# Designs tried in a protein design run: peptides against a protein of PDB entry 3JWR. Part 127

Target 1, 323 residues: chain A of PDB entry 3JWR
Amino acid sequence: TRELQSLAAAVVPSAQTLKITDFSFSDFELSDLETALCTIRMFTDLNLVQNFQMKHEVLCRWILSVKKNYRKNVAYHNWRHAFNTAQCMFAALKAGKIQNKLTDLEILALLIAALSHDLDHRGVNNSYIQRSEHPLAQLYCHSIMEHHHFDQCLMILNSPGNQILSGLSIEEYKTTLKIIKQAILATDLALYIKRRGEFFELIRKNQFNLEDPHQKELFLAMLMTACDLSAITKPWPIQQRIAELVATEFFDQGDRERKELNIEPTDLMNREKKNKIPSMQVGFIDAICLQLYEALTHVSEDCFPLLDGCRKNRQKWQALAEQ
Target 2, 298 residues: chain A of PDB entry 3JWR as posed
Amino acid sequence: TRELQSLAAAVVPSAQTLKITDFSFSDFELSDLETALCTIRMFTDLNLVQNFQMKHEVLCRWILSVKKNYRKNVAYHNWRHAFNTAQCMFAALKAGKIQNKLTDLEILALLIAALSHDLDHRGVNNSYIQRSEHPLAQLYCHSIMEHHHFDQCLMILNSPGNQILSGLSIEEYKTTLKIIKQAILATDLALYIKRRGEFFELIRKNQFNLEDPHQKELFLAMLMTACDLSAITKPWPIQQRIAELVATEFWEQGDQVGFIDFVCTQLYEALTHVSEDCFPLLDGCRKNRQKWQALAEQ

## One batch from the design tools (peptide; made by RFdiffusion4, then SolubleMPNN)

Design b2_p9_4_s3 (from b2_p9_4, 6 letters changed)
Fold by OpenDDE base, seed 3:
Structure b2_p9_4_s3 (fold): chain B 323 residues (1-323), chain A 9 residues (1-9)
Amino acid sequence: as target 1 above (323 residues)
Amino acid sequence: LQEILDYYL
């Protein structure tokens, strides 16, 4: 395609020029081509292209295939969300110095998972999929969408000309796919809520050890969630704009719940309750986000900008909730 | 919290 030719021939700017090591990064001014160039730079600077002998054309095709399999009519869970998740992962690995704590296969898996974790997202949550008796709800009992996202990820990885993992041994390939699956499934916030207590307790007791395979798996899950939710850490103007996209998608689901399921939506999905957004954001930060970024900062102090951003946005949302 | 969780879940 013309898009592939343009991407493959383009000079890829440095990570410094692209500012992709910054936790404050924004994609708002970037074209789709520039997001793909940023993605190439992430793979290159993490040494994944060299270590796993990726062909440049294959990587370019894979990136464009991943981007193509996000829906354009979904307000938030689209390519830009996946790209921002991957950028936060890259920043956490580089600026947050988590790269030195992980294997190359774990890093490879996390970056692929971050880009792929919401593939073919339909702009509705697992609860809606279940209640609507969607065909996907017959295939999977729990984490319905996350299983679908992984299936889409696997389909792309196995597609002709998209096989970025062809340089791996059979054992490396199996290990990578296992980690990708676990990482994508970990983006189900239900699983995060279920597992986070173990992580926080290990941190609190100063017993956290990444050399333990179980604790390593737990950490990778928490890191995926931290990157997936990283919009809450962004500078206020960016956070506010992303919150509007999230609200739009939620209200679209609420409208469908009324029309298709004949139910009154929850406040979060109710277009008539926009005035509750600030208080709901404070509740979300307190219930889900703060402890996670605190714990992540204890694993690596260089991740502090995520925690600081989350705290600052809590203050901004609280001030709006009091008006 | 439950309402927020139900949306993200």
Scores: peptide ipSAE 0.121, ipTM 0.853, DockQ to the pose 0.664; fails the geometry check
Fold by OpenDDE base, seed 2:
Structure b2_p9_4_s3 (fold): chain B 323 residues (1-323), chain A 9 residues (1-9)
Amino acid sequence: as target 1 above (323 residues)
Amino acid sequence: LQEILDYYL
């Protein structure tokens, strides 16, 4: 395609020029081409292209294939969300110095997983999929969408001309796919809620050890969630804009719940309760986000900007909730 | 909290 030719021939700017090492990064001003260039830079600067002998054209095609498999009619869970998740992962690895704590295969898997974790997202949550009796709900009992995202990820990775993992040994390939699957499934917040207590206790007791395989797996899951939720850490103007996109998608689901399921939506998905958004954001930060970024900062102090951003946004949302 | 969890879940 012309898009592939343009991408493959383009000079890829430095990570510094693209600002992709910044936790404060915003994609709002970027074209789709620029987001793809940023993605190439992430793979290159993490040494993934060199270490796993990726062909440039194959990587370009893969990126465009991933982007194409996000829906344009979904307000939040689209390519830009996946791109921002991957950028946060890149920033956490580089600026947050987590790269030095992980293997190359783990880094490869995390970056692929971050870009792929919401593939073909339909703008509705797992509860809606279950209640609507969607065919996917018959295939999977739990983490329905996350299983679908992984299936889409695997399909793309195996598609002709998209095989960015072709340079791996059989064992490396198996390991990478295992980690990708675990990382994508970990983005189910239901699983996060179930598992986070173990992580927080290990941190609290100063018993956290990345050399333990189980604790490594747990950390990768927490890191994926931290990147997936990283919109809450962004500078306030960016946070507000992203919150509007999230609210739009939630209200679209609520409208569908009324129309298709004949149910009254929850406050979070109820368009008539927009005035509750600030207080709900405070609740979300307190219940889900703060402890995660605190724990992540304990693993790597250079991740503090994520925690600081989350705290600052809590104050902003609280001030709006009091008005 | 439960409402927030119900969405993300």
Scores: peptide ipSAE 0.116, ipTM 0.850, DockQ to the pose 0.608; fails the geometry check
Fold by OpenDDE base, seed 1:
Structure b2_p9_4_s3 (fold): chain B 323 residues (1-323), chain A 9 residues (1-9)
Amino acid sequence: as target 1 above (323 residues)
Amino acid sequence: LQEILDYYL
């Protein structure tokens, strides 16, 4: 395609020029082509292209295929969300110095997972999929959408000309796919809530050890969630704009719940209760976000900007809730 | 909290 030719021939700017190592990064001003160039830079600067012998054209095609398999009619869970998740992962690995704590296969898997974790998202949560009796709810009992996202990820990786993992040994390939699956499934917040207590307790007791395979898996899951929720850490103007996108998608679901399911939506999905957004954001930060970024900062102090951003945005939301 | 969880789930 013309898009592939343009991407493959383009000079890829440095990570410094693209500012993709910054936790404060915003994609609002970037074209789709520039987001693809940023993605190439992430793979290159993590040494993934060299270490796994990726062909440039194959990587370009894969990125464009991933981007194409996000829906444009979904307000938040689109390519830009996946791209921002991957950028936060890149920043956490580089600026947050987590790269030094992980294997190359784990880094490869996390970056692929971050870009792929919401593939073909429909703008509705797992509860809606289940209640609507969607065909996907017949295939999967738990983490319905996350299983679908992984299936889409696997489909793309196996598509002709998109095989970015062709340079891996059979064992490396199996390991990478296992980690990708675990990482995508970990983005189900239900699983996060179920597992986070174990992680926080290990940190609290100073018993956290990345050399333990179970604790490594747990950490990768927590890191995925930290990147997936990273919009809450952004500078206030960015955070506020992303919160509007999330609210739009949730209100769209609430409208569908009324129309298609004859259900009164919860306050969070009720368009008429927009005035509750600030207080709900404070609740979300306190219940879900703060402890995660505190624990991540304990693992690597260089991740502090995520925690600091989250705390600052809590204050901003609290001030709006008091008006 | 449960309302927030039910929302993201």
Scores: peptide ipSAE 0.125, ipTM 0.858, DockQ to the pose 0.665; fails the geometry check
Fold by OpenDDE base, seed 5:
Structure b2_p9_4_s3 (fold): chain B 323 residues (1-323), chain A 9 residues (1-9)
Amino acid sequence: as target 1 above (323 residues)
Amino acid sequence: LQEILDYYL
């Protein structure tokens, strides 16, 4: 209640002041209140508050509810990750000029999805959830966590005083929820790996067309992944710090795998293999990241800072791997 | 590559 009062009464600084349009943005120095203020600014500057008649107090409550439903004891997959994903989405929409390629409902859905995409993350991957025979693994066969994240998102959106979508028509509401679901599910890297070839091929052949509903859906999925992985694009000091958080969470899982599942963790999750991090990061960039940011830059050249950042960080990691 | 996929999966 006090947090809500403070947030609702606060003057929301401009996007310029908050630097939330910058691809180089870092949240490290921001308080939780400031992250919430940034989030309000994202909704406002994307015209979502006005176009969908959001009440300020309801939006504030919703943001705080989303933040509250991220776990504090998870090193990486927490509110700050979700916030950074949303900030990258905002930057891609504004500075990357993707906003003009999307409908207001798509933008609304993407921003909600970015903020919500990892709700109640446990700090372990889907493989661990399956192998541990967690109750969630009985509910969902694939994309276990992403289904759970969407369920949490839906729960919050329907909670009293959190209904930021109450100004939408029934049709707009249905459309928005569909896109949110698709966007959250798209953050499963397994799905990214499965689908990215189609996207890259469309780009390569110069056949990519956002007027095609299937290609639009595919693009939104790729854009979500690009924002979710955007830590790899950040200036080196920021990227390195985030990589440490990721490694911490991975090692925590590896420790649990040893203790709870009696298995030897993979090198990625093995604390004893910390010296392999630089080479693994190069592998990650080459296998997952580079082609995605190249393709995104082909859709909008103003997204080049993401690709450039990724390339620069690859060089930094490669130099460390050679030591 | 498989290790990377396993974590994000």
Scores: peptide ipSAE 0.124, ipTM 0.853, DockQ to the pose 0.597; fails the geometry check

Design b2_p9_4_s4 (from b2_p9_4, 5 letters changed)
Fold by OpenDDE base, seed 3:
Structure b2_p9_4_s4 (fold): chain B 323 residues (1-323), chain A 9 residues (1-9)
Amino acid sequence: as target 1 above (323 residues)
Amino acid sequence: LDEILDFYL
């Protein structure tokens, strides 16, 4: 395609020029081509291209295939969300110095997972999929969408000309796919809530050890969630704009719940209760986000900008909730 | 928390 030719022939700017090591990064001013160039730079600067002998054209095709398999008519859970999740992962690995704590296979898996974690997202949550008796709800009992996202990820990885993992041994390939699956499934917030207590307890007791395989797996899950939710850490103008996209998608679901299921939506998905957004954001930060970024900062102090951003946005949302 | 969880679940 012309798009592939343009991407493959383009000079890839440095990570410094692209500002992809910054936790404050915004994609708003970037074209789709520039987001793909940023993605190439992430793979290159994490040494993944060299270590796993990725062909440049294959990587370019894979990136474009991943981008193509996000829906354009979904307000938030689209390519830009996946790209921002991957950028936060890259920033956490490089600027947050988490790269030094992980294997090359773990880094490879996390970056692929971050880009792929919401593939073919339909703009509705697992509860809606289940209640609407969607065919996917018959295939999977729990984490319905996350299983679908992984299936889409696997389909792309196995597609002709998209096989970025062809340089891996059979054992490396199996290990990588296992980690990708676990990382994508970890983006189900139900699983995060179920597992976070163990992580926080290990941190609190100063018993956290990444040399333990179980604790490593737990950390990778928490890191995925931290990157997935990283919009809450962004500078206020960016946070506010992303919150509007999230609200739009949730209101679209609420409208469908009324029309298709004949139910009154929850406040979060109710367009008529948009005035509750600031207080709901404070609640979300307190219930889900703060402890996660605190714990992540304890693993690596260089991740502090995520925690600081989350705290600053809590103050901004609280001020709006009091008006 | 339940409403927030229903949001992301």
Scores: peptide ipSAE 0.090, ipTM 0.851, DockQ to the pose 0.683; fails the geometry check
Fold by OpenDDE base, seed 4:
Structure b2_p9_4_s4 (fold): chain B 323 residues (1-323), chain A 9 residues (1-9)
Amino acid sequence: as target 1 above (323 residues)
Amino acid sequence: LDEILDFYL
C-alpha cells in the first residue's frame, strides 16, 4: 500500500527526538505516520529488530496492520490508546530501567502485547458484551474482550507479510505467544484486582523476586496494567483530555445501556452525572492506581515519575471534586 | 468502590 511504502521509506527519528522515553509523552500532536515511526523506534531501541532478525518491511506492515485493526469510531480504546500503552511500556523499560530485569523474549512479548491489547475494541466493557448477549460472550466466559484482543493479535502475527516473529525458534515463539496472551489477559482489571494483593504483599514483605517464574509472570501482569492505566500519570492537561475521551466512551455505553438494555447506567457511565467525574477519578486513583505505581516504584525507583504523576493528578481531581 | 470495579470490568 501507499502507506506501507511511505512508512518503510521514512527515516525513523531517534527516541530522543520523538521523546518516547519520557513518561510525560503525549501523542496528541502526532500524525498516524509519526505514531508508526515511534513504534519502529521502540522495536529498534529495545534491540528487538536486531535480536529477532525482523525485516523492516515486515515490521512496518505489522504495525500498520495492528493500527488498522483498531476502530476509528471508538473514543478512547483505539490505536492511540494502544500506542500510548506501548510508549509507557517503552519508557518503563528504558527510563524506568525495567529492561535490565527482563529477557529479550519478555520485552518482545510486552511490546507486542501493549500494541495489541485492545485490538478491535468496540467501546464497551465485558459487562456490556455479556448483557447484550454478543456472540463473543458465547465463546468466552471471562475476560471476553481480552481473549478477542489476543485472537486478533494472533491473526495479525500469522498474516502473510506480518510475521515479525518468523526469526524465532519454535520454543521462543511458543514462549513469546504465552507471554503475549498472559499480558493481554492481564489488562482485564478484574484479573488485576484478583492478583494485585499477592504482588503488593510480596513487595511489602520484601520477598519479591523476579527470578521466581511465578513472580515474574505476576510482575509482567502488573506492569501491563500500569502501562494500560498510565493516562492517569500524565501531566494534568494531558490527563484531562484523556479523561474526557474515557468519559465520552463510557457515556456512549451508558446511553446504549439505557436504550438497548433498558437499564440505568452506573454513575461512571451516566452522562447525567458528569459532575461526579472528579470524585470518581479520585476514587479510581485510590482504589486502583496508587498502590500499583507505589509497588512498581519499589521494583524500580526510576518508575517514580508514574507515581508522582498519579499523585499530582489525584490532587487536581480532588480539588475539582471540592468545587 | 463496587461501582468503580464494575465500570472497568
Scores: peptide ipSAE 0.095, ipTM 0.851, DockQ to the pose 0.603; fails the geometry check
Fold by OpenDDE base, seed 2:
Structure b2_p9_4_s4 (fold): chain B 323 residues (1-323), chain A 9 residues (1-9)
Amino acid sequence: as target 1 above (323 residues)
Amino acid sequence: LDEILDFYL
C-alpha cells in the first residue's frame, strides 16, 4: 500500500524530537503517519528491532495492521488510545527506568500488548456485551473484550508479512505470547481491582520482589493498567480533552442501553448527567488511580510524574465539582 | 466504588 511505502521509506525521528519519553506527551497534533513513526522509534530505542531481528518492512506492516484493526467510529477506544498506552509504556520503561527491571521478552510483550490491548474495541464495555447477548459473550464468560483483543492481536501477529516475532526461538515466542495474553487480560479493570490489593500489600510491607515470578506477573499487570489509565496523569488541557472522548463513548453506550436494552444507564453513561463528570472523575482518581501511581512510584521513583499529574488533575476536577 | 467499577467492567 502507499501508506506502507511511505512509512517504510520515512526517516524515523529521534525519541527526543518526538518527545515520546515525556510523561506529558500528547498525540493530538500528530498525523497517523507520525504515530506510526513514534511506534517504530519505541521498538528501536528499546532495542527490540535489533535483539529480535525485526525486518523494518514487517514492523511497519504490523504497526499499520494494528492501527487498521481499531475502529474509527469509536470515540476513545481507538488507535490513538492504544498508541498513547504504548507511549506511556515507553516513557515508563525509559524515563521511569523500568526497562532495567525487565527482560527483553517482557518489554517486547508489553509494547505489543499496549498497542494491541483494545483491538477491534466496539465502544462498549463487557457488561454491555453480556447484556446484549453479543456473539462474543458466547465465547468468553469473563474479560470478554480482552480475550477478543488478544485473539485479534494473535491474528495480526500470524498474518502474512506481519510476523514481527519470526526472529524469536520457539521458547521465546511462547513466552512472549503468554506475557502478551496476560498483559492484555490485565487491562480488564475487574481483574485490576481483584489483584491490586496483593500488589499494594507487597509494596506496603516492603516485600515486593521482581525476582519472584508471581510478583513479576503481578507487576506487569499493574504496569499495563497504569499505562492504560495514563490519560488521567496528563497535563490538564490534555486530560480534559481525553475525558470528553471517554464521556462521549460512555454516553453513546448509555444511549444504546436505553434504545437497545430498554434500561436506564448508570450516571457515568447517562448523557443527562454530564454535570456529574467532575465529581465522577474525582471518585475515579481516588478509587482507582492514586494508589496505583503511588505504588508504581514506590517501585520506581522516576515514575513520579504520573502520580504528580494524577494529583494535579484531581485538584482540577475537584474545583470543577465544587462549582 | 461499585458505580465506578460498573463503568469499567
Scores: peptide ipSAE 0.090, ipTM 0.847, DockQ to the pose 0.631; fails the geometry check
Fold by OpenDDE base, seed 1:
Structure b2_p9_4_s4 (fold): chain B 323 residues (1-323), chain A 9 residues (1-9)
Amino acid sequence: as target 1 above (323 residues)
Amino acid sequence: LDEILDFYL
């Protein structure tokens, strides 16, 4: 395609020029082409292209295929969300110095997972999928959408000309796919809530050890969630704009719940309760976000900007809730 | 917490 030719021939700017190492990064001013260039830079600067012998054209095609398999009619869970998740992962690995704590296969898997974790998202949550008796709800009992996202990821990786993992040994390939699956499934917040207590307790007791395979898996899951939720850490103007996108998507679901399922939506998905957004954001930060970024900062102090951003946004949302 | 979970789930 013309898009592939343009991407493959383009000079890829440095990570410094693209500011993709910054936790404060925003994609709002970037074209789709520039987001793809940023993605190439992430793979290159993590040494993934060199270490796994990726062909440039194959990587370009894969990125464009991933981007194409996000829906344009979904307000939040689209390519830009996946791209921002991957950028936060890149920043956590580089600026947050987590790269030095992980294997090259784990880094490869996390970056692929971050870009792929919401593939073909429909703008509705797992609860809606279950209640609507969607065909996907017959295939999977738990983490319905996350299983679907992984299936889409696997489909793309196996598509002709998109095989970015072709340079891996059979054992490396199996390991990478296992980690990708675990990382995508970990983005189900229900699983996060179930597992986070173990992670926080290990940190609290100073017993956290990345050399333990179980604790490594747990950490990768927590890191995925931290990147997926990273919009809450952004500078206030960015956070506020992303929160509006999330609210739009949730209100669209609530409208569908009323119309299609004859169900009264929850306050969060109720368009008429827009005035509750600030207080709900404070609740979300306190219940889900703060402890995660605190724990991540204990693993690597260089991740502090995520925690600091989250705290600052809590204060901003609280001030709006008091008006 | 349940309302927040129902939010993202």
Scores: peptide ipSAE 0.093, ipTM 0.855, DockQ to the pose 0.673; fails the geometry check

